# Peptides against a protein of PDB entry 5VZU, part 220

Target 1, 271 residues: chain A of PDB entry 5VZU
Amino acid sequence: GRTLEDIFHEHMQELILMKFIYTSQYDNCLTYRRIYLPPSRPDDLIKPGLFKGTYGSHGLEIVMLSFHGRRARGTKITGDPNIPAGQQTVEIDLRHRIQLPDLENQRNFNELSRIVLEVRERVRQEQQEGGHEAGEGRGRQGPRESQPSPAQPRAEAPSKGPDGTPGEDGGEPGDAVAAAEQPAQCGQGQPFVLPVGVSSRNEDYPRTCRMCFYGTGLIAGHGFTSPERTPGVFILFDEDRFGFVWLELKSFSLYSRVQATFRNADAPSPQ

## One batch from the design tools (peptide; made by RFdiffusion4, then SolubleMPNN)

Design b2_p29_4_s3 (from b2_p29_4, 14 letters changed)
Fold by OpenDDE base, seed 1:
Order: sequence, then C-alpha cells, then structure tokens
Structure b2_p29_4_s3 (fold): chain B 271 residues (1-271), chain A 29 residues (1-29)
Amino acid sequence: as target 1 above (271 residues)
Amino acid sequence: SEKEKKEKLLKEIEEKLSKEEKKGESLVA
C-alpha cells in the first residue's frame, strides 16, 4: 500500500507544482511588500510578532500574530496554494476560553468537538443578539421637528425647612453573598495531548499548555476557492509557542516564534 | 521557443491539477 510518506511526497509534488504555476503565471514578477510588526501592548496575551507555523503537508509558513482587543489574529505572511498571503489564517476569540478536560479525556476527539461546538453556538447567539440591537436603532430617526421648547419659567424652588426627624430604621445589611469568582487559574499549565486521530507533522509538541481559546481557521480549495471558517482551538503553550487544532480537518498546527530581530520593522506612528 | 515550451508545460500542469481538483476539493488550511 502507499505509505504515509508516499502520500506526503505526492501531495508535496502537487504543492510544488502549484507554486510553480503561480510563480510562472506572473513571469516571476516579484512584488515586495513591507511588513510591519504589530505594536506590543501590556495587555497582549504574549508578545505579537512573526511565527513559523507547520501546516501539515504545506510545510513551514510564516504567520504574523497580532492582538486586537479581545481578539487575536494570525495573518499569513507566506501563502500556499489554498490560502494566499495576507489572509487571516486564524482568528482567536479571547473572550471564549476553552477548558480542556483531564489528560485521559483529552484523547477523546468527540469530547473536544463537543466543547468547541458548544462555544461556537454561544458565539453565534451573541452575534445574533448584538445584531438586533444595532438594527432597531437606525429606524426611528424620523426628523423630529425641533419644536422650540418654550422657556419654562424658573420655578423658584421653595426653601422648605429643616425638620430633622432622626428615623433610626436599622435596615439589616443583607449579606450580598459575593459569588466567589472562581479564580481563573490563569497561570498553571496543564498537561496537554492531542486527541486520537488529530494529525500533527511530528509528535514533538509541548506536552503542557497555559491557556486555550476558541478560534476559527480559514480553509479553502486550491486557488482560494470556497473559503470558509472552520472551528478550532488556539492553544497557548508559552511566550514563544502556540498551536491551533483544526477541528474539522483533524489537524494540528504548531507555531514557534521567529527569533530573528528586524531593524526598522516597527509600524510608523500614526500621523 | 523557450516561452512556448514554458506555456506548454504550464498547460500540462494545469491539466494535471484540474484532474486532481476533480478528486475532491479537500479544503485545506
């Protein structure tokens, strides 16, 4: 039978061939675009910047990680035959933390799928509710003719007097049971393993994660056909490494910080 | 010409890819 290696080689040949078509169609016209590093903010989950990502058979790609309030974004700096450069390969919702189960239950792909799909449904509901509030507000700007509000006379507020009755009503302080905000155990790493049937390019991924979040990944056919967002899990390992589990693809991408320092890569100050 | 050879090769490649695309557009990341 074909080995996994044979399948990988065939697919790599197709990808190389596709890259050759794209480069050849443009008569090797190389356009250079300046890339700026996102500004770092104190509230950023990790330092923004360039990461090298593994996309299974596509190999190594460069992704820019940036933070946008309660969202993180991975933008392709390198493109492939499916997803061109400049596309947002991953969008992470930092409002929707995913709690991974224990290590035994992390092996269950169906359990991870359940958790992710429940979060996806919450995100969808929140978007529907927020969309209705924005829609109703636009209708009622009928031109209210600003009828000149007649100058209501300054009614002299009568100086009513000092009656000092000291009503003692000792209202019992109702013990507002402060719902103990379960301390988001933000800092303790937990054991991490990929579910059974999730493919990784290698088994050399961090076996401990700090935090997980709901996210969506961009998938497409060749030539960026039928682009769609697929649900997934962003996994923060450390300051320099994160992963993305592509739920529907049953694949895992590992991203590692590019350690190269770039001079003059800072975004120009907004004038 | 070398150009015509390149164009022919591109066409042969496009024809191969179009045959692989028909095997199922696996959406990929």
Scores: peptide ipSAE 0.198, ipTM 0.610, DockQ to the pose 0.272
Fold by OpenDDE base, seed 4:
Structure b2_p29_4_s3 (fold): chain B 271 residues (1-271), chain A 29 residues (1-29)
Amino acid sequence: as target 1 above (271 residues)
Amino acid sequence: SEKEKKEKLLKEIEEKLSKEEKKGESLVA
């Protein structure tokens, strides 16, 4: 009978052949674009940059992690047969932290699914409410018929009036207790395990996470057909590693920082 | 022969690629 190993080898051969065909098609017309590293900002969750991601089927891919206020973005630097280079493979909402349950309940995929889908629904509601505020503001451009009322020359009148004394109203400085932004406690990392039935290409993933956020991942058919965003969990492990749980795909991608230093890779300062 | 194994493997890959194209759009990441 076909062993699980035979099936895995056959599937890997197909993927290698697809990559070979794809790469060989590009050999005839390579457009090179210089990629710049995103500038680091003080408020960035981790240093932005290049990460090597593991995608279950496609294998190893390079993504650029960048921060955009309360959002993070993973952009594909390498493309695959489904999702071309330059697409946003993951979009992370840093407003919506995911709280993982205890280690025992983390094995339950349905519990993780419930937590993620509840956050997805909140994000959808917030987007609908914010869309209504933007919609109501456009309605009030009634046509102001600018009747040209004639420019009557209003006269100069000079009047003088007097000395109003400076009232000393000693308004007590209300102690605005600056809520000390509690330095983001480098909280002891939470024990982390993948749910049962979530596929990882490597079982060697970090077993402790710092924090998790709601995010969406991009999925598509071959040739970038039917592209859609699926719900997932961004998992920050450390400064150099993060993961993404693809909820609908029941898969996990591990991303590790590319430690190579690139000369002249910094974005030119906006002049 | 090693050649026949390679030709069989290529044919199995082509048949599977053709079947995956025919199996509804497996959306992947």
Scores: peptide ipSAE 0.195, ipTM 0.528, DockQ to the pose 0.147
Fold by OpenDDE base, seed 2:
Structure b2_p29_4_s3 (fold): chain B 271 residues (1-271), chain A 29 residues (1-29)
Amino acid sequence: as target 1 above (271 residues)
Amino acid sequence: SEKEKKEKLLKEIEEKLSKEEKKGESLVA
């Protein structure tokens, strides 16, 4: 039978070969598209921009990180044999923070998998509930047949006087269950390690993370066949580095900010 | 020529890929 190593080697050979074909075809036909950097917003988790990704099979990739309210998006700037340029490689739900266990339990892939899958089910439930509210709201626009309201006569209802004494109903301040603002421990990085069996291209990843979020990654076969979204973990390390754990693939991608300054890369202000 | 060697290599690669695509869709990120 093919070993997992044989399958991985075959797959890596295919990816290298496809990458070589793509790069070699570009020598004959290059299409250039201008890319604009996303505008920075004060509420952005980190500065948006270009990040260089290292994914084990594809090597160096360029991803644009952008923020869209409570969502973040990684968009491929460089395509690969599986996922073409312009596709959303990662979608991050900034509403669903993932709490990593202690460093000892972070080594357990099954524990991370449990945590991620529990969040995935919550996200699915929220989508189903929100889908029902949107569905019921459309049903009630039955055509209001404008029945001609018969002109019932204006009965002059008499001017009742003003003396409504304000009853001091001392409504007890209902215990606003202070939704425990989990203190934005924005400052203390948590020790970070990849689970056993998660493939990283390099062991040189940050060993401390600021926060993690639930996300989904796009996967596909060669030529963008059978594209699907898989669950994963977005890991914010610092202002210039983030990671993504591909849960089903048992792989880790590290993304580092591109430090190059681009002239005229800002989006034109909407005039 | 170096061009002919590159074209030959591309063809050999395309033939290998077309054979491997038939063996199973390796889903990758």
Scores: peptide ipSAE 0.075, ipTM 0.539, DockQ to the pose 0.220
Fold by OpenDDE base, seed 3:
Structure b2_p29_4_s3 (fold): chain B 271 residues (1-271), chain A 29 residues (1-29)
Amino acid sequence: as target 1 above (271 residues)
Amino acid sequence: SEKEKKEKLLKEIEEKLSKEEKKGESLVA
């Protein structure tokens, strides 16, 4: 049977070969595209921009993080043999926070899997309900046939009925104590550890996280074959670092901000 | 020529990749 070493060597040979193909294609035709940095908004979870991400065997890739209302997006700036440049490697739903368990239970992959899959089912239900509202609204513009039916004048009658006494029933307005949603304390970062059996390229990931969100990652075969979205967890560590747990792949990608400043990288103002 | 060797190698590689894609290798990120 193939050993784990044989599989690793075959995969590494394929990755080297793919890198050779890409570099060899560049000798024949280079397409240059200008990349603009996304504008920063006050409500952005962190400053948008370029991050260096770890993708297991593929190595280090560049991802643009951007915010789109209640969604965050990671877009590949560098591609690999599976996912080409310009694809959305991660899509994060900022409406669906993931609550990690205590540090002991964070080691349990099945517990994390349960939590993520329960959020995935809620997201699916919300999409089905929102699809029904959009469908029903379009059907009722039946043509209003303008039939001019005449203004018959019916007249009657004025009856004045009498002075019923004002009962003073002073119903006390029950103070609906609006349960002040305690502003979710931007609590001290919680201890963080990867579940057992989740692989990380670098063991030097942050051991404390601020918050987590549900998201989906893009996975494909070589040549971008059979592309699909897989469930995962976006982990915010700090202003310059986030992670993504690929649940089905049992892998972790760490993303760190590119500290380089780019001149003239802002999108042209829409004229 | 060196060019013909490179083109032949690229074609052999593309043919191998297209065969491995069919083997249902695990989708990756």
Scores: peptide ipSAE 0.184, ipTM 0.608, DockQ to the pose 0.286

Design b2_p29_4_s4 (from b2_p29_4, 13 letters changed)
Fold by OpenDDE base, seed 2:
Structure b2_p29_4_s4 (fold): chain B 271 residues (1-271), chain A 29 residues (1-29)
Amino acid sequence: as target 1 above (271 residues)
Amino acid sequence: SELEKLQKLLEEIEEKHRKTDKKGESLVA
């Protein structure tokens, strides 16, 4: 029978060949589009910009990381046979932090799967509840019957006087239960390891992560067939590196900042 | 031409993968 290695090698050879064929076909018919780097904001989790991603089968890809309030987005700058350029390869929900277990339990894929699926269910519930509130708010535009404007009775201006006695009501300082600022654990990295059975292109990934968030990745067949969102984990390693664990695919993609500086790549200021 | 052979080979590979993907083996990110 074909080994997993034989299947992987065949698949990789075909993908390399497809990429070669596409590159050779378009040599004379390239459409160039200017890419603008997203502006950095103070509240951005890391500096937005171009990242080089490594997918198991696709090799080197370029993704634009951008921040949109409580969401982050990875947008494909390079297309592949499955996902064309301009698609949102990853969507990260910065509201839904993933707490990784200790290093021992991080080896357990089922534990990570449980944690991610619990968060996915919360996200679905929040979407359903928010959908109901948006639905009910539209229903109460009952027809404003234009009741006729009854007449203006002129009622007079009585002038009553000024006695503002300053009541000293010594309102007790209600203990504002200081919502315990969950200490911004933004600084202390935790030990990180991929679960057993999660495929990575190489074992050269950061062994410490800062934060993890729930996210979804876009997957499709060749030619962008049957596109769907699959659950995953966005892993922030540092200012220049993040990962994505594709839960259902049992794969890991590592993204590293493109260190090249581009002149005039900044988005034009909105005039 | 050589290009036409490569185009045909591409179509054959794409169709192969499209069939595999429908079987759940090769959904790729």
Scores: peptide ipSAE 0.032, ipTM 0.621, DockQ to the pose 0.408
Fold by OpenDDE base, seed 4:
Structure b2_p29_4_s4 (fold): chain B 271 residues (1-271), chain A 29 residues (1-29)
Amino acid sequence: as target 1 above (271 residues)
Amino acid sequence: SELEKLQKLLEEIEEKHRKTDKKGESLVA
C-alpha cells in the first residue's frame, strides 16, 4: 500500500515539477520589484531582515522579518503555489509570551497544544473587548442641532485686575521612578525539543531557545484558496535563527538569517 | 510544443491538488 512517506514524496515531486514549470514560463516575462530592508529599531527583538526558511512541503523560502511595535511579521519574498509572494506567512504577538514546559513535557504535543490554545483564547477575548470599546465610542454622535445663536457684539471693558503674588508652592517633584524596563534579560536559553509527531525537514535545529511567543501562520490551498490563519509558536533561538511550530499542521519551519550585505537596500528615509 | 505539454501537465497537477484542498488535507503554509 502507499505509505504516508510515499504520498509525501509524490506530493513533493509534483510541487517541484510545478515550480519548474512556473520558472520555465518566467523566461518570457519577468517583473522585478525592488525590496527594501525594514529599518532597525532599538526595541526590535532581533535585527529585522531576510531569513531563509524551510517549509516542510515547499522546501526553501525567503521571508522578510519586520517589527511593528508589539507585533512581528514574516512576509513571503518567495511565493509558492499556496501562498503568493508578499503575503504575511507569520504574524507574531509579542505581548503573548509562551512558556515552554520542561524538556520532558516539551515532547508532549498535547501539552504544547493546550498552552497555545489557551493563549489563542486570551488573544480572542482581548480582541472582542477592544472591539467593544471601539464600537461604543461611535454611538454618541447625537445630531448636534447647530442652532445659529446670533452674533451679539458686546464690547465690554478693560478691567486691570491686580498683582496676584507668586506663591512659591515648592511642590517637591515626586520622583517618578521610571521603572526602567529592564532590558529583556538575555536569560539563559531554555532547553528546546520538538514535540513527538511534529515534522521537521531538518533534525538539526537549535536545542536551546531564548523565548517563545504566540503567533499565527497563513495557510491556503493551491491558488491561494480558502486562506486562513492557523495558531502556532514563534521560537527565538538567537539573533540569526527563529522557528515556527505550525500547531494544526504538526510541522516546524526553521528560519536562518541571510548572511548577505545588500547595496542600496535600506528603505528611503521618510522625507 | 514542449511548453504546451508542460502547461497541460501543470493544469492536471493543479486540478489534482485543488481537489485535495477541498478535503482540507492539503492546506499548506
Scores: peptide ipSAE 0.095, ipTM 0.682, DockQ to the pose 0.406
Fold by OpenDDE base, seed 5:
Structure b2_p29_4_s4 (fold): chain B 271 residues (1-271), chain A 29 residues (1-29)
Amino acid sequence: as target 1 above (271 residues)
Amino acid sequence: SELEKLQKLLEEIEEKHRKTDKKGESLVA
């Protein structure tokens, strides 16, 4: 019978052939758009930029990592038959840290699934609560029929003098020491292993991680049909490497920084 | 033409993948 490896190999050959056919057909009508690297900010979890990702059967893809406050975004620079270029392949919520269990329990897919789905439900609740506050604020503009009560000209009551010396009640602004969340010490990386049954294209992934966050990945059928967001885990390994665990797909994508220096790739300063 | 053969092959592959998508095997990221 065909092995799973044979099926994946055939599928990958088909995807490569499709990319070749598309490229060859569009040679005469390609629109080139310049891509700029996102500006780096001090608060960015790592330097933003281009990463080389592995998407199982799709092979090698280029993703732009960018930071947007407490969210990170992976944007496809290279598209595939399912997810076109310019789509957001991953969205990472930097508010929702995933705590990985010990190394023995990390092998249990059901444990990772439980942890991720609990965070997913919290994110969903927060979105529902924030949606209700935004909804209730708009509903109370009932048309106040401000009946034009006739402005009776009430008389000029006299100019009582100014001299109320405001007492300098120097209420010391209590330093709300915003507990500076101690920048999570870039301490000893936690031992990391993929759960049993999570497929990786490359078994050579980092065996230690710095931080993990909840995120969603975009999946679709061929031709970008029925696009949906699936839950996953963003895994920061180091300054140049991150991963994404696609929970429902039981797959892992490894991303490595493109070390190439591009001249004039910086975003134009906003004028 | 050679291009017409490639277009036909593309359509055959796309239709294969579209059928597989319905089975959940080609929901790829």
Scores: peptide ipSAE 0.099, ipTM 0.686, DockQ to the pose 0.428
Fold by OpenDDE base, seed 3:
Structure b2_p29_4_s4 (fold): chain B 271 residues (1-271), chain A 29 residues (1-29)
Amino acid sequence: as target 1 above (271 residues)
Amino acid sequence: SELEKLQKLLEEIEEKHRKTDKKGESLVA
């Protein structure tokens, strides 16, 4: 019978052959699109730019990381058979921080799954509540028929009522104990390990993370069939490295900054 | 041509994978 190894080997051969066929077709028709680097902003979690990522069987891919207020996006610069170039491979919600458990409990996939799914449910509730506020605001512009109600003149009178006394009650200003915003402890990097059963292409990933956020990843079949967003965890390791845990796929992608400098790669200033 | 054979082979592979994906086995990132 076919082993799992035989099936994997056949699949890898098919992917290599597909890549060969695609590359051999480029000699017939090439379309060039200019890519601009996103501008850096002071409030960006890290410097935006190009990252090299690992996508299991597809190999090494290039992703553009950009920041959009309280969201970050990873956009594919290189496509694969599942997800074409220009798609948003990851969307990160910078409002929803994930707190990882201690190192022992990080090995438990069910614990990570629980934490992520609880945050996903909060995000869904917030989207439903925000949808109701936007719906109610549009309904009340009924046409105010300006019926000219007539100017009835009622003049009535000036009654003077009297002197009541100056009671001094010196209400002590209750000391509003300013809840000391606990300084956001620039958290010492937390020890990090992948849960048991999460596949990584390489075991060489950072063993310490700065912070994690809720996000969604784009998955599809070959030819971009049945595209959907699945829950995951964005993991910031440092200024040049981040990861994404694909929860439903039980996989991990590591992204590392492309250190190349590009001349004239900035977006033209809007004139 | 050789290119036409490779294009046909690509279509056969793509259609094979598309059928597997519909079974829920190969949604990938």
Scores: peptide ipSAE 0.105, ipTM 0.699, DockQ to the pose 0.399

Design b2_p29_5_s1 (from b2_p29_5, 10 letters changed)
Fold by OpenDDE base, seed 5:
Structure b2_p29_5_s1 (fold): chain B 271 residues (1-271), chain A 29 residues (1-29)
Amino acid sequence: as target 1 above (271 residues)
Amino acid sequence: VFDDTPTNLTGFSLDPVQTDDGLYVFEPP
């Protein structure tokens, strides 16, 4: 019988063939658009840029990692049959750190799933609460028909001048000690292992990670059908490597920095 | 049921091209 491995290899070969057929159709009319590397900011978790990754059966992909305040984004530079180029393959919420358990409990997929789904629920609640505050402000200013309220006479309100000395109630502005969110200490790397039953194309993933964050990955059917965001874990290994665990797919993607020096690829400084 | 509908393979792109003038990405038609 075909093994799951045989099926995976056959599917990978099909995808490679599909890519070859697709690219070969355009040999005479390739249009290219200039892109710029995201500017690095001091607060960026790592240097933004191009990363090569393995995505399940799709083979080698290129993503642009960029930082947007408390969010990171992986944008597909290479497309596949499911997700076109330019799509955000991963969105990382840098506000929601995932605390991995000890190495023994990291092997338990259900434990990782529990941790991530609890964070997902918090993110969902925060989005609902923030959505309500924005919604109530658009109160129906129905057209107040400006009925001409009749000119009520200027009652001469008397000039009572009492010199009420405003008491200097020096309400000390309570120092809202903005709890300086301790810059996520680049903590000593913790031992890292994939849960049992998470598929990886590359067993040579780093066995130590710096930190993890909640994220969502984009999944779709062939031809970008029924695209949805699924929960996952962004794993920062080092300055040049990150991973993404796709919980629903039970898969792991490893991304490594493209070590090429790009000429004139920096974003023009905003003048 | 793999719907054998010829999936318009519109998702694929070429790898980025580096030139001396910059970095370029394939725009699928």
Scores: peptide ipSAE 0.362, ipTM 0.767, DockQ to the pose 0.506
Fold by OpenDDE base, seed 2:
Structure b2_p29_5_s1 (fold): chain B 271 residues (1-271), chain A 29 residues (1-29)
Amino acid sequence: as target 1 above (271 residues)
Amino acid sequence: VFDDTPTNLTGFSLDPVQTDDGLYVFEPP
């Protein structure tokens, strides 16, 4: 039977050929647009910028990593047959840290799946609660022209008497020890391994990670058909490397910083 | 569903180009 590797190689060759055919149709008239690197902010998890990623059969991709408050975004700089350039390939929720289990339990895909799906459910609940607050706020500005309803008479409700005995229920204020989120000890990376059955193009992924976050990845069929967001894990390895585990696809993408020096690529200062 | 149907070759782009004036990306028509 064809191995997964054989299928992968065949599909890569097809994608390379497709890219060649597509780009050959431009008859040497290529349009380019200028891009700028995101400005670095003090609160950015790592320096924003260009990263090279390997998606399974898609080959080499370039993604711009940027930070937007409590969210990070990977934007495709290169396109593929499934997802055009300019699309947000990954969206990371920096509010929802994923705690990886010990190294033994990290090999269990079902354990990682459980952890991610629990966080996905929390994110869904928070979105529903925030949607209700936004919905109720808009409904109240109907101009109730208060028609003057006529003065119905003052029924004297009777004076019920006084004797509420003071129950001394000394409810000790349970010190909700806010579990001080132990400041992520900036030093020792957690041992990291991919779950069994998660496909990686390269076995040379980092074996330690700093932190993980919940995120979603964009998937689509060829020609950007039926695009959907799938749950995943953003894995920060170091200042120059991150990964994304595509949970439903059972795949891992490794992204490494483009080490090239860019010229005149900084965003113009906002005037 | 990765539909391997050879659909319209839309979405491919070239790698970014560094010029003296800046960084540029291919814009598909």
Scores: peptide ipSAE 0.385, ipTM 0.779, DockQ to the pose 0.699
Fold by OpenDDE base, seed 3:
Structure b2_p29_5_s1 (fold): chain B 271 residues (1-271), chain A 29 residues (1-29)
Amino acid sequence: as target 1 above (271 residues)
Amino acid sequence: VFDDTPTNLTGFSLDPVQTDDGLYVFEPP
């Protein structure tokens, strides 16, 4: 019987052949566009830049990781039959940290699914509440027709007297010790394992992670048909490696920094 | 009749190219 591995291998060979046919048709007229690496900021979770990802049957992909305040973005630099280059393959919400359970409970896909879907619901609620505040603010600029209010006469308010008893009540200012939010300890790396039933292309993934965040991944049919965003988990392993768990697809993508030194790839300083 | 409708192979790209003047990506037509 065909194994799942045989089906994945056949599909990978088909995709390689498709890529070869596509690229060979344009071999004489390849158009290239210059790109710039995102500038590194002190508040960036890791250095932004190019990462090589292994995803499903599609092979090796290149993504640009960039930081945008409380969001991170993975942008496709390489395209595939489903999702063209330039699309945002992953969006990470750095406001919504995911705490992984202990190593035993990490094997339970339903536990990870519960945690992710609870965060997804919180994100949805916050988006609905923030949308309401922005809507109410625009309605009140009705033109105030300045009707000249008639001069009602100044009723003489009576001069109540001077009784100046200095009540000494020395209310001690309760030192609201602002509980200094202890800077989230750059915690010792947590043991990491994929849940049972999550497919990884390579079993050689890091077995320790630094932190995880809620995110969404872009999926589509061939030719970018019916594109949708699915819930997932961004897993930071180290400065040079991150993963993404595609919850609905039950798949894992590992991304590793491109270690090449790029020349003249920095964005021009805004003059 | 296998309708060999040529699968529109849209979306594939080449790896980025480092030149002396910068980093370039393939722009599909």
Scores: peptide ipSAE 0.387, ipTM 0.767, DockQ to the pose 0.383
Fold by OpenDDE base, seed 1:
Structure b2_p29_5_s1 (fold): chain B 271 residues (1-271), chain A 29 residues (1-29)
Amino acid sequence: as target 1 above (271 residues)
Amino acid sequence: VFDDTPTNLTGFSLDPVQTDDGLYVFEPP
């Protein structure tokens, strides 16, 4: 039978072949654009910069993390067959912290889904209320053409293997000591585990996180077809690592800071 | 069965390149 490793290897071979076909069309004439690293601000959640991620079957990607007031953005530096470079792969709402449950309840995907969808509904309500106050004042600025947002592939789920039988063991009801709600101390990392059924390329993700935020990830089909933003969770592990849980895809992407000294990559000082 | 539909290959990029002059990213045509 094909192993998960075989499936990932085959998909990586396909992506490498696609990348080869794509790049071979340019007769070795590759155009490059200069980029600058975002300026660091004191209020930034972590230092902005380049992060190297693993996105399921897509292999390695590079994302620029930047901070924009109460929002953070992951911008693709590397493109894939679905999402071209320069697109915002993730948009994080730093106003909407996600509170993860205890470690036992973190294994429940439906609980995480509930929490995220409740926050999504609050974000939607706030956008509706704020839209009513802003509507009275400002005149007809013409239609800015909305550039279309890019698309990620559905990984086909592997077929479920067969029925394991139920064991009955009937352990007794131990006393519910009311665990006092320790106030979420803003600085202590909490134990972290992925929900059951969330796919990670690597099992080697941090088992402690600092904080989580509501966000949206950009998904769609090959060739940037039918792009949509799906709800997710941005997970800050530390200064150099963050993750994103793609709720609808049931996938997890881990991003690690590119540990390189960049030369002449700082944004020019605003004159 | 990978659907033999010609996958639109648009969007692929190369890794960023650090030069002496700066950091550069592949610009797809």
Scores: peptide ipSAE 0.386, ipTM 0.774, DockQ to the pose 0.488

